Peptides against a protein of PDB entry 3KDP. Designs and how they scored, part 96

Target 1, 230 residues: chain A of PDB entry 3KDP
Amino acid sequence: PFLIFIIANIPLPLGTVTILCIDLGTDMVPAISLAYEQAESDIMKRQPRNPKTDKLVNEQLISMAYGQIGMIQALGGFFTYFVILAENGFLPIHLLGLRVNWDDRWINDVEDSYGQQWTYEQRKIVEFTCHTPFFVTIVVVQWADLVICKTRRNSVFQQGMKNKILIFGLFEETALAAFLSYCPGMGVALRMYPLKPTWWFCAFPYSLLIFVYDEVRKLIIRRRPGGWVE

## One batch from the design tools (peptide; made by RFdiffusion4, then SolubleMPNN)

Design b2_p17_3_s1 (from b2_p17_3, 11 letters changed)
Fold by OpenDDE base, seed 2:
Structure b2_p17_3_s1 (fold): chain B 230 residues (1-230), chain A 17 residues (1-17)
Amino acid sequence: as target 1 above (230 residues)
Amino acid sequence: SEPLKKLFELIKEFEKL
């Protein structure tokens, strides 16, 4: 998110404090919960072919999987960001290069995609209105990601939700998202304005897409072990 | 915790720069 902010010179989609809340509050507990997830029986039954190379390959595969998940989460957040800004008159193409004028408090006539002029205060309200939905979108996508990461090959329906630590992690991140979204003072403290309940559902199609994609991937892996999809 | 609050305040100061 922050790299795209710098490269594209768009208004800041997610504050640094909210990034820290994701890393420390919403990512850490789920990551710990995954460490306590019971390994698939098939993973434990595989004798290491070469302990050094197989460990390195497994670490690379894990790193790639986490990298992909993080990219997917960021894409979901940016989707929500662009939807909110578009609903407020700022189309995605118009946001490119706008940051300099957007962040200048002396410029009170920044035009949207429809020629409406926005004051600095109005722009900052819209910006801070994006922070909360971006965060919530990441949390909602994480629900799917955490459920998906339980297994490499088995369907979620076959493995089930037996890990109490994972269930607790899902509850904790949801409770944190609700707290940050609706607690008084979060607008001043975290630049996160209260979220309309409808925005919780904005990420659901994306979470469903990821879930379907992973179930299809796992189905292919089960039918063709050792394929390019592993 | 106080350390976390201090960290958040520090980050807010950096964002004002």
Scores: peptide ipSAE 0.000, ipTM 0.282, DockQ to the pose 0.019
Fold by OpenDDE base, seed 5:
Structure b2_p17_3_s1 (fold): chain B 230 residues (1-230), chain A 17 residues (1-17)
Amino acid sequence: as target 1 above (230 residues)
Amino acid sequence: SEPLKKLFELIKEFEKL
């Protein structure tokens, strides 16, 4: 998010406080939950071929998969951001290079894509209105990520949801997202304004995409053990 | 937690810069 903010010179899509809530609040409990996941039935039965080379390949493939999932998460957040700004009159093309004028408190006549002028206060309300849905989008996409991380090769349908700590992590991150989204005063305290409940559904296509991607990957691994996708 | 509150305050100060 921050790199695109610098490169595209767009209004800030995600505040620093919101980033900390993701990194420290929503990711920690789920990460711990993975340590208590039951061993996958196929992993323990596999004889090590070459411990040095097979470990390195596996670490590279895991790192690449997490990198790809992170990119899909970011894409989902940015999609929600652009949709909200477009609904408020700012088309994505118009946002390019707009940051300088957007953040200037002395400019009260910034035009949207339809020629409507926006005061500094109005622009900041719209910006802060984007922070909450961006955060919620990441949380909803993280549901899929956490579920798929339970297994390396087995389908989620085969492994099931037996880890109570993972279920607790999903509940905790969702409760935190709801608290930050709807608690009075969060707009002033954290620059997170309340969002319409409909914005929670904007993340679902991306959550489904991650789930389908991982199931296809796992299917390929099961059909071709020791391939480049493992 | 108090450490989190201090961190949030620090971040709010940085966002004002």
Scores: peptide ipSAE 0.000, ipTM 0.274, DockQ to the pose 0.020
Fold by OpenDDE base, seed 3:
Structure b2_p17_3_s1 (fold): chain B 230 residues (1-230), chain A 17 residues (1-17)
Amino acid sequence: as target 1 above (230 residues)
Amino acid sequence: SEPLKKLFELIKEFEKL
């Protein structure tokens, strides 16, 4: 988010403190939960691989999967950001290069895509209105990530939801998202204004997309072991 | 492939930020 803020010179999609809450708060318990996940039945049936050569391949495959998923997460967050700004009159194309004028408190006539003038205060309200939905979108997408990370090859339906620590992680990140979204004072402290309940649903298509993508990927891996999709 | 490795390194660096 911050890199795109700099490169595209757009209004800040997500505050730095909120990013830290994602990285440290929402990802910690999930990451621990993966260490306690039950081994896949196919992994347990495999003969010991050469630890030197096969470890590197597995690390690459893991890095690919997480990298692709992370990109989908970012796209989900930015989608939510652009939808909110578009609903407030700022189309995505109009946001490009707007940051300098957007952040200038002395400019009170920044025009939206429809010629409506926005004061500095109004612009900051809409900016901070984006932070909470962006964060919540990331959390909702992470639900799918946590579920799909239970297995590398088996379907989630085959492995099941037996890891209690994973389930706890899902509740913890959801509770944190709800706390940051609705606790009084978060608008001032974290620049996260209260979230309309409808915005929780904006992330669901992306969570579903990740889930379907991973299930299709796993299905291909099962049908064609050693293929390029691994 | 090397391009994919570079992309993943870039993504990892991006995730660290």
Scores: peptide ipSAE 0.000, ipTM 0.280, DockQ to the pose 0.020
Fold by OpenDDE base, seed 1:
Formats: C-alpha cells, structure tokens, sequence
Structure b2_p17_3_s1 (fold): chain B 230 residues (1-230), chain A 17 residues (1-17)
C-alpha cells in the first residue's frame, strides 16, 4: 500500500497508526491463534520425505500464498479507498499525482474531478475518512484469510470453526475495528473517522474472492499434487 | 510456476518495503 502511495503520488490511503493497528492489533492475535490450531492431519502425518526440499517447497508455497492474499487485501483496501474518494468527488485518475498539492497546507483550492475546490482541512478530513474503511476492509478480508489459513489442502468446510482461539481472534479484530471506527475521539487520536456501517460490506466481495481463490487453489493442489500451483 | 514464484517473491519484497 505505501509503495503505491509513493509511486502513484496519491493521497495517503493508510495512516501509520492504521498500519500499526493492522500489524500489531489485527494480525498478531489471529497469527497466534493459527499457531495453536491443530495442524492439518495430513501435515502432521507426513514425515518429510526430504526435509530440506519439502521444507523449502512448503515455505515457498506459504510465502507465495500469503503474498497473493496480501495483494488481494491491498487491492480490497485500495478499492474501498478509491470508492470513498470517488464519492467525495475525486476520481481515481484525478488522484494520480495529486499528493503534492493534496499535502500542501497552503493550497486551499485543490479541485476535485468536478471542479469543486477543497481546502486543506477538507482534504485531510476526506483522507482520514479513508483510513477507517481501509482498515475495516483489511479486517474483513482477514476474516476470510484466517479461515482459509486453517488448512493447506483441505477445504474450510471440512475443518470448520473449531478453534476457539481463532474465533476469539476474529472477535478481537472485529471489536478493535468497531472500536477504532466508532469510538469518540478516534478521529482525532488515530485519524480514523467514524465509518458508515454500510462500508463494512464493501470488503465482502474481496473476502469472498480470497475464499474462492484459496478453495480453488486447494482443490487444484488436491487434484494435482506437485503441480504449478504448489 | 517458477516465474510466478519469482514474481510473488518480488512482490513480497516490495510489500516489505
């Protein structure tokens, strides 16, 4: 996300505090919860035939899968960001290169895509309005990610939601997202302004996409062990 | 595929930046 911000010179979609909330508040508890999850029965039963090669392949697979999921998460966040800015008059094309003028406090006449002039304060309000939905989008996408990360090969439908710690992690990240989104003062303290409840649903297509993608991936892995998807 | 793996490794390296 931050690289796209630099490369595209768009207004900052995700604040530093929001990043910290994702990394420390949202990801940590779920990651711990996954560590306590019973290893997939086929993973535990497989003695590595070749510990070096099988470990490397598995690490590469995990790395690739998490990379792909992370990309989809970022895409979901950016989609939400662009939708919010578009609803406020800033079309995605207009945001390209706008950062310099956007961040300049002395420029109070930055035009949107419709010729409306925005003061620095107004621009910062809309920028900070994007932080919360971006964060919430990541959290909602992470619901799917956490659920799919339970299994490497088996379908989520086979393993189910048996891990109480994972359920707690999902609750915790959701509660944190709700707290950051709706608690008074969070807009000032964290630059996370209150979110309309409808914006929680903007992430659902991406959560579904991740879920479908991972289920398809797992299905391919099950049908073609050692295939290109592995 | 090895190219996709390399691409995703590259993307991951970029995401860490």
Amino acid sequence: as target 1 above (230 residues)
Amino acid sequence: SEPLKKLFELIKEFEKL
Scores: peptide ipSAE 0.000, ipTM 0.288, DockQ to the pose 0.020

Design b2_p17_3_s2 (from b2_p17_3, 11 letters changed)
Fold by OpenDDE base, seed 3:
Structure b2_p17_3_s2 (fold): chain B 230 residues (1-230), chain A 17 residues (1-17)
Amino acid sequence: as target 1 above (230 residues)
Amino acid sequence: MEPLKKLFELIEEFQKL
């Protein structure tokens, strides 16, 4: 989010407080839950990792986590952001380079894509209105991310959902996201304004895309062990 | 609640730099 905010010079898509709520709030319990996952059925057929030669974080893991899944997650968040701004009169093309004028308190005549003028206060309300739906979008795509991280090769349908701690993590992150989104005072405390319930559904296609993408990847790995997809 | 609000204002000022 922040890199695109700088490079494209667009209004801030996700606040720092909201990022901290993701990293320290919604991600912790789900991440810990993976330590309680059952071993894959083929684990005893794999050689132990050599700690002297084999990196814990390899190029394949970086490519998968940041280059593939992380990009789909970011696209989901930005999709939600652009839809909300478009519903408020700001089309994506008009947002390019707008940050300087958007953040200037003395400019009260910033035009939207329809020629409507927006005061600084109105623009900041719209900006903060984007933060909560972006956050919720990240949580919804993290459901798929958590589920796909259960296994390297086995399908989720083969492994099953037997990890009770992981199921608890999914409920916890969702409950926390709902609490942060709808609890009175969160708009003042965290600048997380309440979102329309419809915004939860904006992330579902991306969550499904992550899930389908990884199941296809795992299917390829099972059919062609030692391929470039592994 | 005021100290948290000031912290957030400070963070916003740092984000503008």
Scores: peptide ipSAE 0.000, ipTM 0.318, DockQ to the pose 0.018; fails the geometry check
Fold by OpenDDE base, seed 4:
Structure b2_p17_3_s2 (fold): chain B 230 residues (1-230), chain A 17 residues (1-17)
Amino acid sequence: as target 1 above (230 residues)
Amino acid sequence: MEPLKKLFELIEEFQKL
C-alpha cells in the first residue's frame, strides 16, 4: 500500500496504526498456529533439505509470497479502498496526484469527481474511513493465505482442517478485526472508524482467488513434480 | 450522498461526546 501511495501520489490507503494492528494483532496467532499443522502425507517420501545448499527462504518462496499472493492481497485492499473512495465521490482516476492537495490543511476546497468541495477535516475522515475496511480486507485475504500455507503440495481438501489451533487463529483474528472495527472509542484511540458490513464482502472474491490459485498451483505440482511451479 | 451525510453526522455526534 505505501509504495502505491508514493508512486501514484494518492491519499494514504492504510495508516501506520492499522499496519501495526495487522502485523502485531491479527497475524501473530495465525502464524504460530502453522507450527501445529500436521505433516503432509508424503513428507517421508521427500529428501531431507540440505542446510548448506538449500536456503530456507529461496527465490521461489519470495516469488510466491510477495510476487503472487502478496500482489493478489494488495489488489484486494486497493479494490476496497477505491470502492470506498468512489462511494464518497472520488473516482480512482481523480485520486492520481491528489495526495499533495489532500494532505494540505490550508486547502479546504479539494474537489471530488463530481465537483463537490471537501474540507481538510472531511477528507481526513474519509481517509481514516478507508483504513479500517482496508485492514479488514487484509484479514479476510489472510484467511485464504493461512489455509494455503498449511501445505506445499497436498490440496487443502486432502489435508483437511484438523488443526484446532489454526481454526482458533482464524476466529481470533476475525474477532480482533471486528473488535477493532466496531468497539466504541476505536475511532478516537486508533483512528479506526466503523465500516459498513457490506465492505467485508469486497475482500471475498480476492480471498477465493488466492485459494483457487493455490489449489491450481498445487494440482500442477502434483501432476508435474520438479517443475518451475514448485 | 445521504449515507455519507449520515456517517458524518454520526461521527460529529461521537466527537461531541
Scores: peptide ipSAE 0.000, ipTM 0.287, DockQ to the pose 0.023
Fold by OpenDDE base, seed 2:
Structure b2_p17_3_s2 (fold): chain B 230 residues (1-230), chain A 17 residues (1-17)
Amino acid sequence: as target 1 above (230 residues)
Amino acid sequence: MEPLKKLFELIEEFQKL
């Protein structure tokens, strides 16, 4: 998100507070829950990792986590961001390069895509209105991430949803996201303005895409063990 | 509540530098 904010020079899509709410709020319990997942049925058929040659974090893991899944997550967040800005008169093409004028407190005549002028205060309200739905989009996509991280090779349908701590984590992150989004005073305390319930659904195609992508990946790994996809 | 608002404004100003 932040790299695109700099490169495309667009208004800030995700605030620092919302990032902290992800990293310290919604991610902790789900991440811990993975430690309670049952071992895959084939784990005893795998050789132990060699600590001298085999890195815990390898190029394949970085490519998968940041290059593939993380990019789909970012696309989901930006999709939600562009939908909200478009609903408020700012089409995606008009946002390119707009940051300089958007962030200037002395410019009160920034035009939207329809020629309506926006004051600095109005623009900041719209910007902060994007932060909460972007955050919620990440949480909804993280449902798929948490589920796919249960296993390396087995399908989720083969492994099942027996981990009660993981199920609790999914409910906890969702309840926390709803609390932060709709609790009175969060707009003042955390600059997290309430979102329309319909904006939760903006993330669902991307959550489904991650799930389908990983199930296809795991299917390929099961059919061709030791391939470049593993 | 004002101190937190000021802190967030400061953080946003630092992100603009």
Scores: peptide ipSAE 0.000, ipTM 0.300, DockQ to the pose 0.018
Fold by OpenDDE base, seed 5:
Structure b2_p17_3_s2 (fold): chain B 230 residues (1-230), chain A 17 residues (1-17)
Amino acid sequence: as target 1 above (230 residues)
Amino acid sequence: MEPLKKLFELIEEFQKL
């Protein structure tokens, strides 16, 4: 998010508060829940890792976590951001380079894509209105990410959803996201304005994409063990 | 609430630098 904010010079898509709510609020319980996952059925057929040659964090893991899944998550958040700004009169092309004028408190006549003028206060309300749906989009995409992290090779359908702590984590992160989005006073306290229920659905295609992508990846690994995809 | 607000104001000031 922050790199695109700098490079494209667009209004801030995700606030520091919402980032802290992700990293400290929604990620901790789900991450801990993975420690209680059942071992894959083939784990005893795998050779032990050589601690001298085999890195825990390899290029494949970095490519998957940051290069593939993390990019799909970011695209989901930005899609939601662009939808909300477009619904408020700011088309994606018009946002390029707009940050300088957007963040200037003395400019009260910033035009949208339809020639409507926006005051600084109105623009900041729209910006903060984007932060909560971006956060919610990350949480909805994290559902798929958490579920795919249960296994390296087995399909989720083969492993099943028997981990009660993981199920609790999914409910906890969702309940926290709903609380932060709809609790009265969150707009003043955390600059998290309430989102329209329809904006939750902006994340669903990306959550499904992550799930389908990883199931296809795991299918390839099962058919061709020791390939570049593992 | 006030301590969090002050922390966020401080973070925003740092982001303006």
Scores: peptide ipSAE 0.000, ipTM 0.334, DockQ to the pose 0.018; fails the geometry check

Design b2_p17_3_s3 (from b2_p17_3, 13 letters changed)
Fold by OpenDDE base, seed 4:
Structure b2_p17_3_s3 (fold): chain B 230 residues (1-230), chain A 17 residues (1-17)
Amino acid sequence: as target 1 above (230 residues)
Amino acid sequence: MEALKKLFELIQKLQEL
C-alpha cells in the first residue's frame, strides 16, 4: 500500500494505526495457531530438511507469500479503496498525482471527478473512511491465507478443519475487526470510521481467489512432484 | 487494550504534527 501511495501519488490507502492493528491485532493469534496444526499425512514420506543447505525462508516461499498471495491481498485492499473513493466522487484515474493537493491544508477547492470541490477536512474524512474497509479487506483475505497455510501439499479438504486454535483465531480476528470498525468512539480514538456492511463483500472475491489459486497449486504439486510450482 | 489505545492516540497525535 505505502509503495503505491508514493509511486502513484494517491491519497493514503491505509493509515499507520490500521497497519498496527493488522500486525499486532489480527495477525498474531492466527499466526500462533499454525503451530498447533496437525502434520500432513505424507510428512513421513518426505526427506528431512537439511539445516545446512535448506533455508527456512527460500525463494519459493518469498515468491509465494509476497509475489503471489501478497499481491492478490494488495489488489483486494486497493479494489475496496477505489470503490469507496469512486462512491465519494473520486474515480481511480483522477487519484493519480492527487496526493500533493490532497494533503495540502491550504487547498480547500480540490475537485473530484465530477467537478465538486472538497475542503481539506472533507478529504481527510474520506481518506479515514477508506482505512477501516481496507483493514477489514485484509482480515477477510487473511481467512483464506490462514486456511491455505495449514498445508504445503495436501488439500484443505484432505487435511480438514480440526485445529480448534486456528478456528478460534479466525473468530478472534473477525471479532476484533468488527469491534475496531463499529465500537462507539473508534472514529475519534483511532480514526477508524464505521464501514457499510456492503464493503465487507468487496474482499470476498479475492479471498475466494486466494483459496482456489492455492488448491489448484496444491493439485498440480500432487500430480507433478518436483515441478516449478513446488 | 487501553495501553494500545493510548499508543495509537500518541501515534495519531504525532502524525498530526
Scores: peptide ipSAE 0.018, ipTM 0.596, DockQ to the pose 0.020; fails the geometry check
Fold by OpenDDE base, seed 1:
Parts: sequence; C-alpha cells; structure tokens
Structure b2_p17_3_s3 (fold): chain B 230 residues (1-230), chain A 17 residues (1-17)
Amino acid sequence: as target 1 above (230 residues)
Amino acid sequence: MEALKKLFELIQKLQEL
C-alpha cells in the first residue's frame, strides 16, 4: 500500500495505525494457530529437509507469498479503496498525482471528479474512512490465506477444518476487525471510522480468488510433483 | 484509559510530523 501511495502520488490508502492493527492485532493469533495444524497425510513419505542446503525461506515461498498471494491481497485492498473514493466523488483517474494538494492544509478547494470542492478536513475524513475498509479487506482475504497455508500439497477438502485453534483465530481476527471498526470512539482514538456493511463484500471476490488459485496450484502439484509450481 | 489516550495522542502527533 505505502509503495503505491508514493509512486502514484495518491491519498494514503492505509494508515500506520491500521498497519499496526494488522501486524500486532489480527495476524498474531491466526499465525500461531498454524502451529497446531495436523500433519499432511504424506508427511512421512517426504525426505527431511537438509539444514545445510535447503533454506527455510526459499525463492518459491517468496514468489508465492509476496508475488502471488500478497499481490491479490493488495489488489483487494486497493479495489475497496477506489470504490469508497469513487462513492465520495473521487474517480481512480483523478487520484493520480492528487496527494500533494490532498495533504496541503492550506488548500481548501481541492476539486473531486464532479467539480465539488473539498476542504482539508473533509478530505482527511474521507481518507480515514478508507483506512478501516482497507483493513477489513485485508482481514477478509487473510481468511483465505490462513486456510490455504494449512497444507502445501493436500486440498483443504482433503485436510479438513479440524484445527480448533485455527477456527478460533478466524473468529478472533473477525471480531477484532468488527470491534476496531464499530466501537464508539475509534474514529478519534485510532482514526478508524465505521464502514458501511456493504464494504465488507468488496473483499469476498479476492478471498475466493486466493482460495481457488491455491487449490488449482495444489492440484497441479499433486498431478506433476517436482514442477516449478511446487 | 488516560495513559492509552495519551499514547494514541502521541502516536497521532508523530504521524502529523
């Protein structure tokens, strides 16, 4: 998010406080829950990792986590951001280069895509209104990410949802996201304004896309073991 | 509660710098 904010000179899509709420709030319990996952049915048929040659974090893992899944997650967040700004009169094409004027406190006549003028305070309310739905979008796509991380090769349908700690993590991150979004005073305390219930659904296509993408990947790995997709 | 509020105010001030 922050890289696109700099490169495209758009209004800030996700604030530092919301990033901290992701990294320290919603991600911790789900990540810990993976330690309680049951071993895949074929684990005893795999050779042990060679600690001298095999990296824990390899190029394949980086490519999958950052290059594939992380890009789909980012696209989901940005989709939600653009929907909210468009609902407030700012079309995506008008946002390019707008940051300089958007962040200037002395400019109170920034025009939207329809020629309506926005004060600095109004613009910052819209910006902070984007942060919470972007955050919630990340939580919703993380549901799929957490579920796909259960296994490397087996389908989620083969592994099942037997990990009670993982199920608890999904509820905890969702409950925390709802609390941070709707608790009175969060707009003042964390600059997290409440989101419309409809904005939760902006993430669902991307969450489904992550799930389908990984199930197809795992299907390819099962059919062609030792391929570049593994 | 007041200490948390002061911490958040400090974080907000640091974000405005």
Scores: peptide ipSAE 0.015, ipTM 0.545, DockQ to the pose 0.019
Fold by OpenDDE base, seed 3:
Structure b2_p17_3_s3 (fold): chain B 230 residues (1-230), chain A 17 residues (1-17)
Amino acid sequence: as target 1 above (230 residues)
Amino acid sequence: MEALKKLFELIQKLQEL
């Protein structure tokens, strides 16, 4: 989010406080839950990792986590951001380069895509209104990410949802996201304004896309072991 | 309730700095 904020000179998509709520709040319990996952059925057929030669973080893991899944997650967040700004009169094309004027407190006549003028205070309310739905979008796509991270080769349907700690993590992150979004005073404390219930659905296509993408990937790996996709 | 209100006021003051 912050890189695109700088490069495209758009209004801030996600606040620092909201990022901390992701990293310290919603991600911890889900990440810990993966340690309680059952071994895949083929684990005893795999050679143990050589700690001297085999990197814990390899290029394949980086490509998958940041290059594939992370890009889909980012696209989901930005989709939600652009929907909210468009609902408030700012079309995506008009946002390019707008940051300089957007962040200037002395400019009170910034025009939207329809010629309506916005004061600095009104613009900052709209900016902060984007932060919570962007955050919620990340949580919703993380549901799919957590589920796909259970296994390397087995389908989720083959492995099943037997990990009670993982199920607890999904409920915890969702409950925390709802609490941060709708608890009175969060708008003042964390600049997290309450989101319309409809904005939760902006993330669902991307969550489904992550899930389907990984199941297809795993299917290819099972059919062609040692192929380019592994 | 008063302690939470004071905490929120403190956070708000810190955000204005």
Scores: peptide ipSAE 0.015, ipTM 0.481, DockQ to the pose 0.019
Fold by OpenDDE base, seed 5:
Order: structure tokens, then C-alpha cells, then sequence
Structure b2_p17_3_s3 (fold): chain B 230 residues (1-230), chain A 17 residues (1-17)
């Protein structure tokens, strides 16, 4: 989010407070829950990792986590961001380069895509209105990410949802996201304004895409062990 | 409740910086 904010000079898609709520709030319990996942059925057929040659973080893992899944997550967040700004009169093309005028407190006549003028305060309300749905979008795509991280080769349908701690993590992160989004005073305390219930659905196609993408990947790995996809 | 209030006040002060 922050890199696109700088490169495209668009209004801030995700605030620092919302980032901290992700990293310290919603990700911790789900991440711990993976330690309680049952071993895959083929784990005893694999040779042990050589600690001298085999890196824990390899290029394939970086490519998968940051280059593939992380990009789909970011696209989901940006889709939600652009939908909200478009509903408030700012089409995506009009946002390019708008940051300079958007963040200037002395400019109170910034025009939207329909010629309506927006004060600094009105623009900041719209900006902060984007932060919470972007955050919620990340949580919704993290549901799929957590589920796909259960296994490296086995399908989720083969492994099943037997890990009660993981199910608790999914509930906890969702409950925390709802609390931060809708609790009175969060707009003042964290600049997290309530989102319309319809904006939760903006993330669902991307969550489904992550799940389908990883199941296809795992299917390829099972059919061609030792391939470049592993 | 007071600790939460102090935390929120601290977060608000940090956001004004």
C-alpha cells in the first residue's frame, strides 16, 4: 500500500494505525495456530532438511508469500479502496497525482471526477473511511491465506479443518476486525470509521482467488513432485 | 477502563505528531 501511495501519488490507502492492528492484532493468534496443525500424510516420506545447504526461507517461499499471495492481497485492498473513492466521486484515474493537493490543508476546493469541490476536512474523512475497509479486506483475504498455509502439498479437503486453535484464530481475527470497525469511539481513537456491510463483500472474490490458486498449485505439486512450482 | 483511556490519549497524541 505505502509504495503505491508514493509512486502513484494517490491519497493514503492504509494508515499506520490500521497496519499495527493487522500486525499485532489480527495476525498473531492465526500464526500461532499453525504450530498445532497436524502433519501432512507424506511428511515421513520426505528426507530431513539439510541445515547447511537448505535455507528456511528460499526463493520459492519468497515468491509465493510476497510475490503471489501478497500481491493478490494487495490487489484486494486496492480494489476496496478504489470502490469507496468511486462511491464518493473520485474515479481511479482522477486519483493519480492528486496526493499533493489532497494533503494540502490550504486547498479547500479540490474537485472530484464530477466537479464537486471538497474541503480538506471532507477529504480526510473520505481517506479515513477507506482505511477500515482496506483493513477488513486484508482480514478477509487472510482467512484464505491461513487455510492454505495448513499444508504444503495436501489439499485442504484432504487435510480437513480439525485444528480447533486455527478455527479459534479465524473467529478471533474476525471478531477483532468487527470490534475495531464498529465499536463507538474508534473513529476518534484510531481514525477507524465504520464501514458499510456491503464493503465486506469486496474482499470475497480475492479470498476465493487465493484459495483456488493454492489448490491448483498443490494439485500440480502432487502430480509433478520436484517441479519448479514446489 | 482508565488504562484504556490513557492508551487512547497516548495514541491520539502520537497521531498529532
Amino acid sequence: as target 1 above (230 residues)
Amino acid sequence: MEALKKLFELIQKLQEL
Scores: peptide ipSAE 0.015, ipTM 0.501, DockQ to the pose 0.020

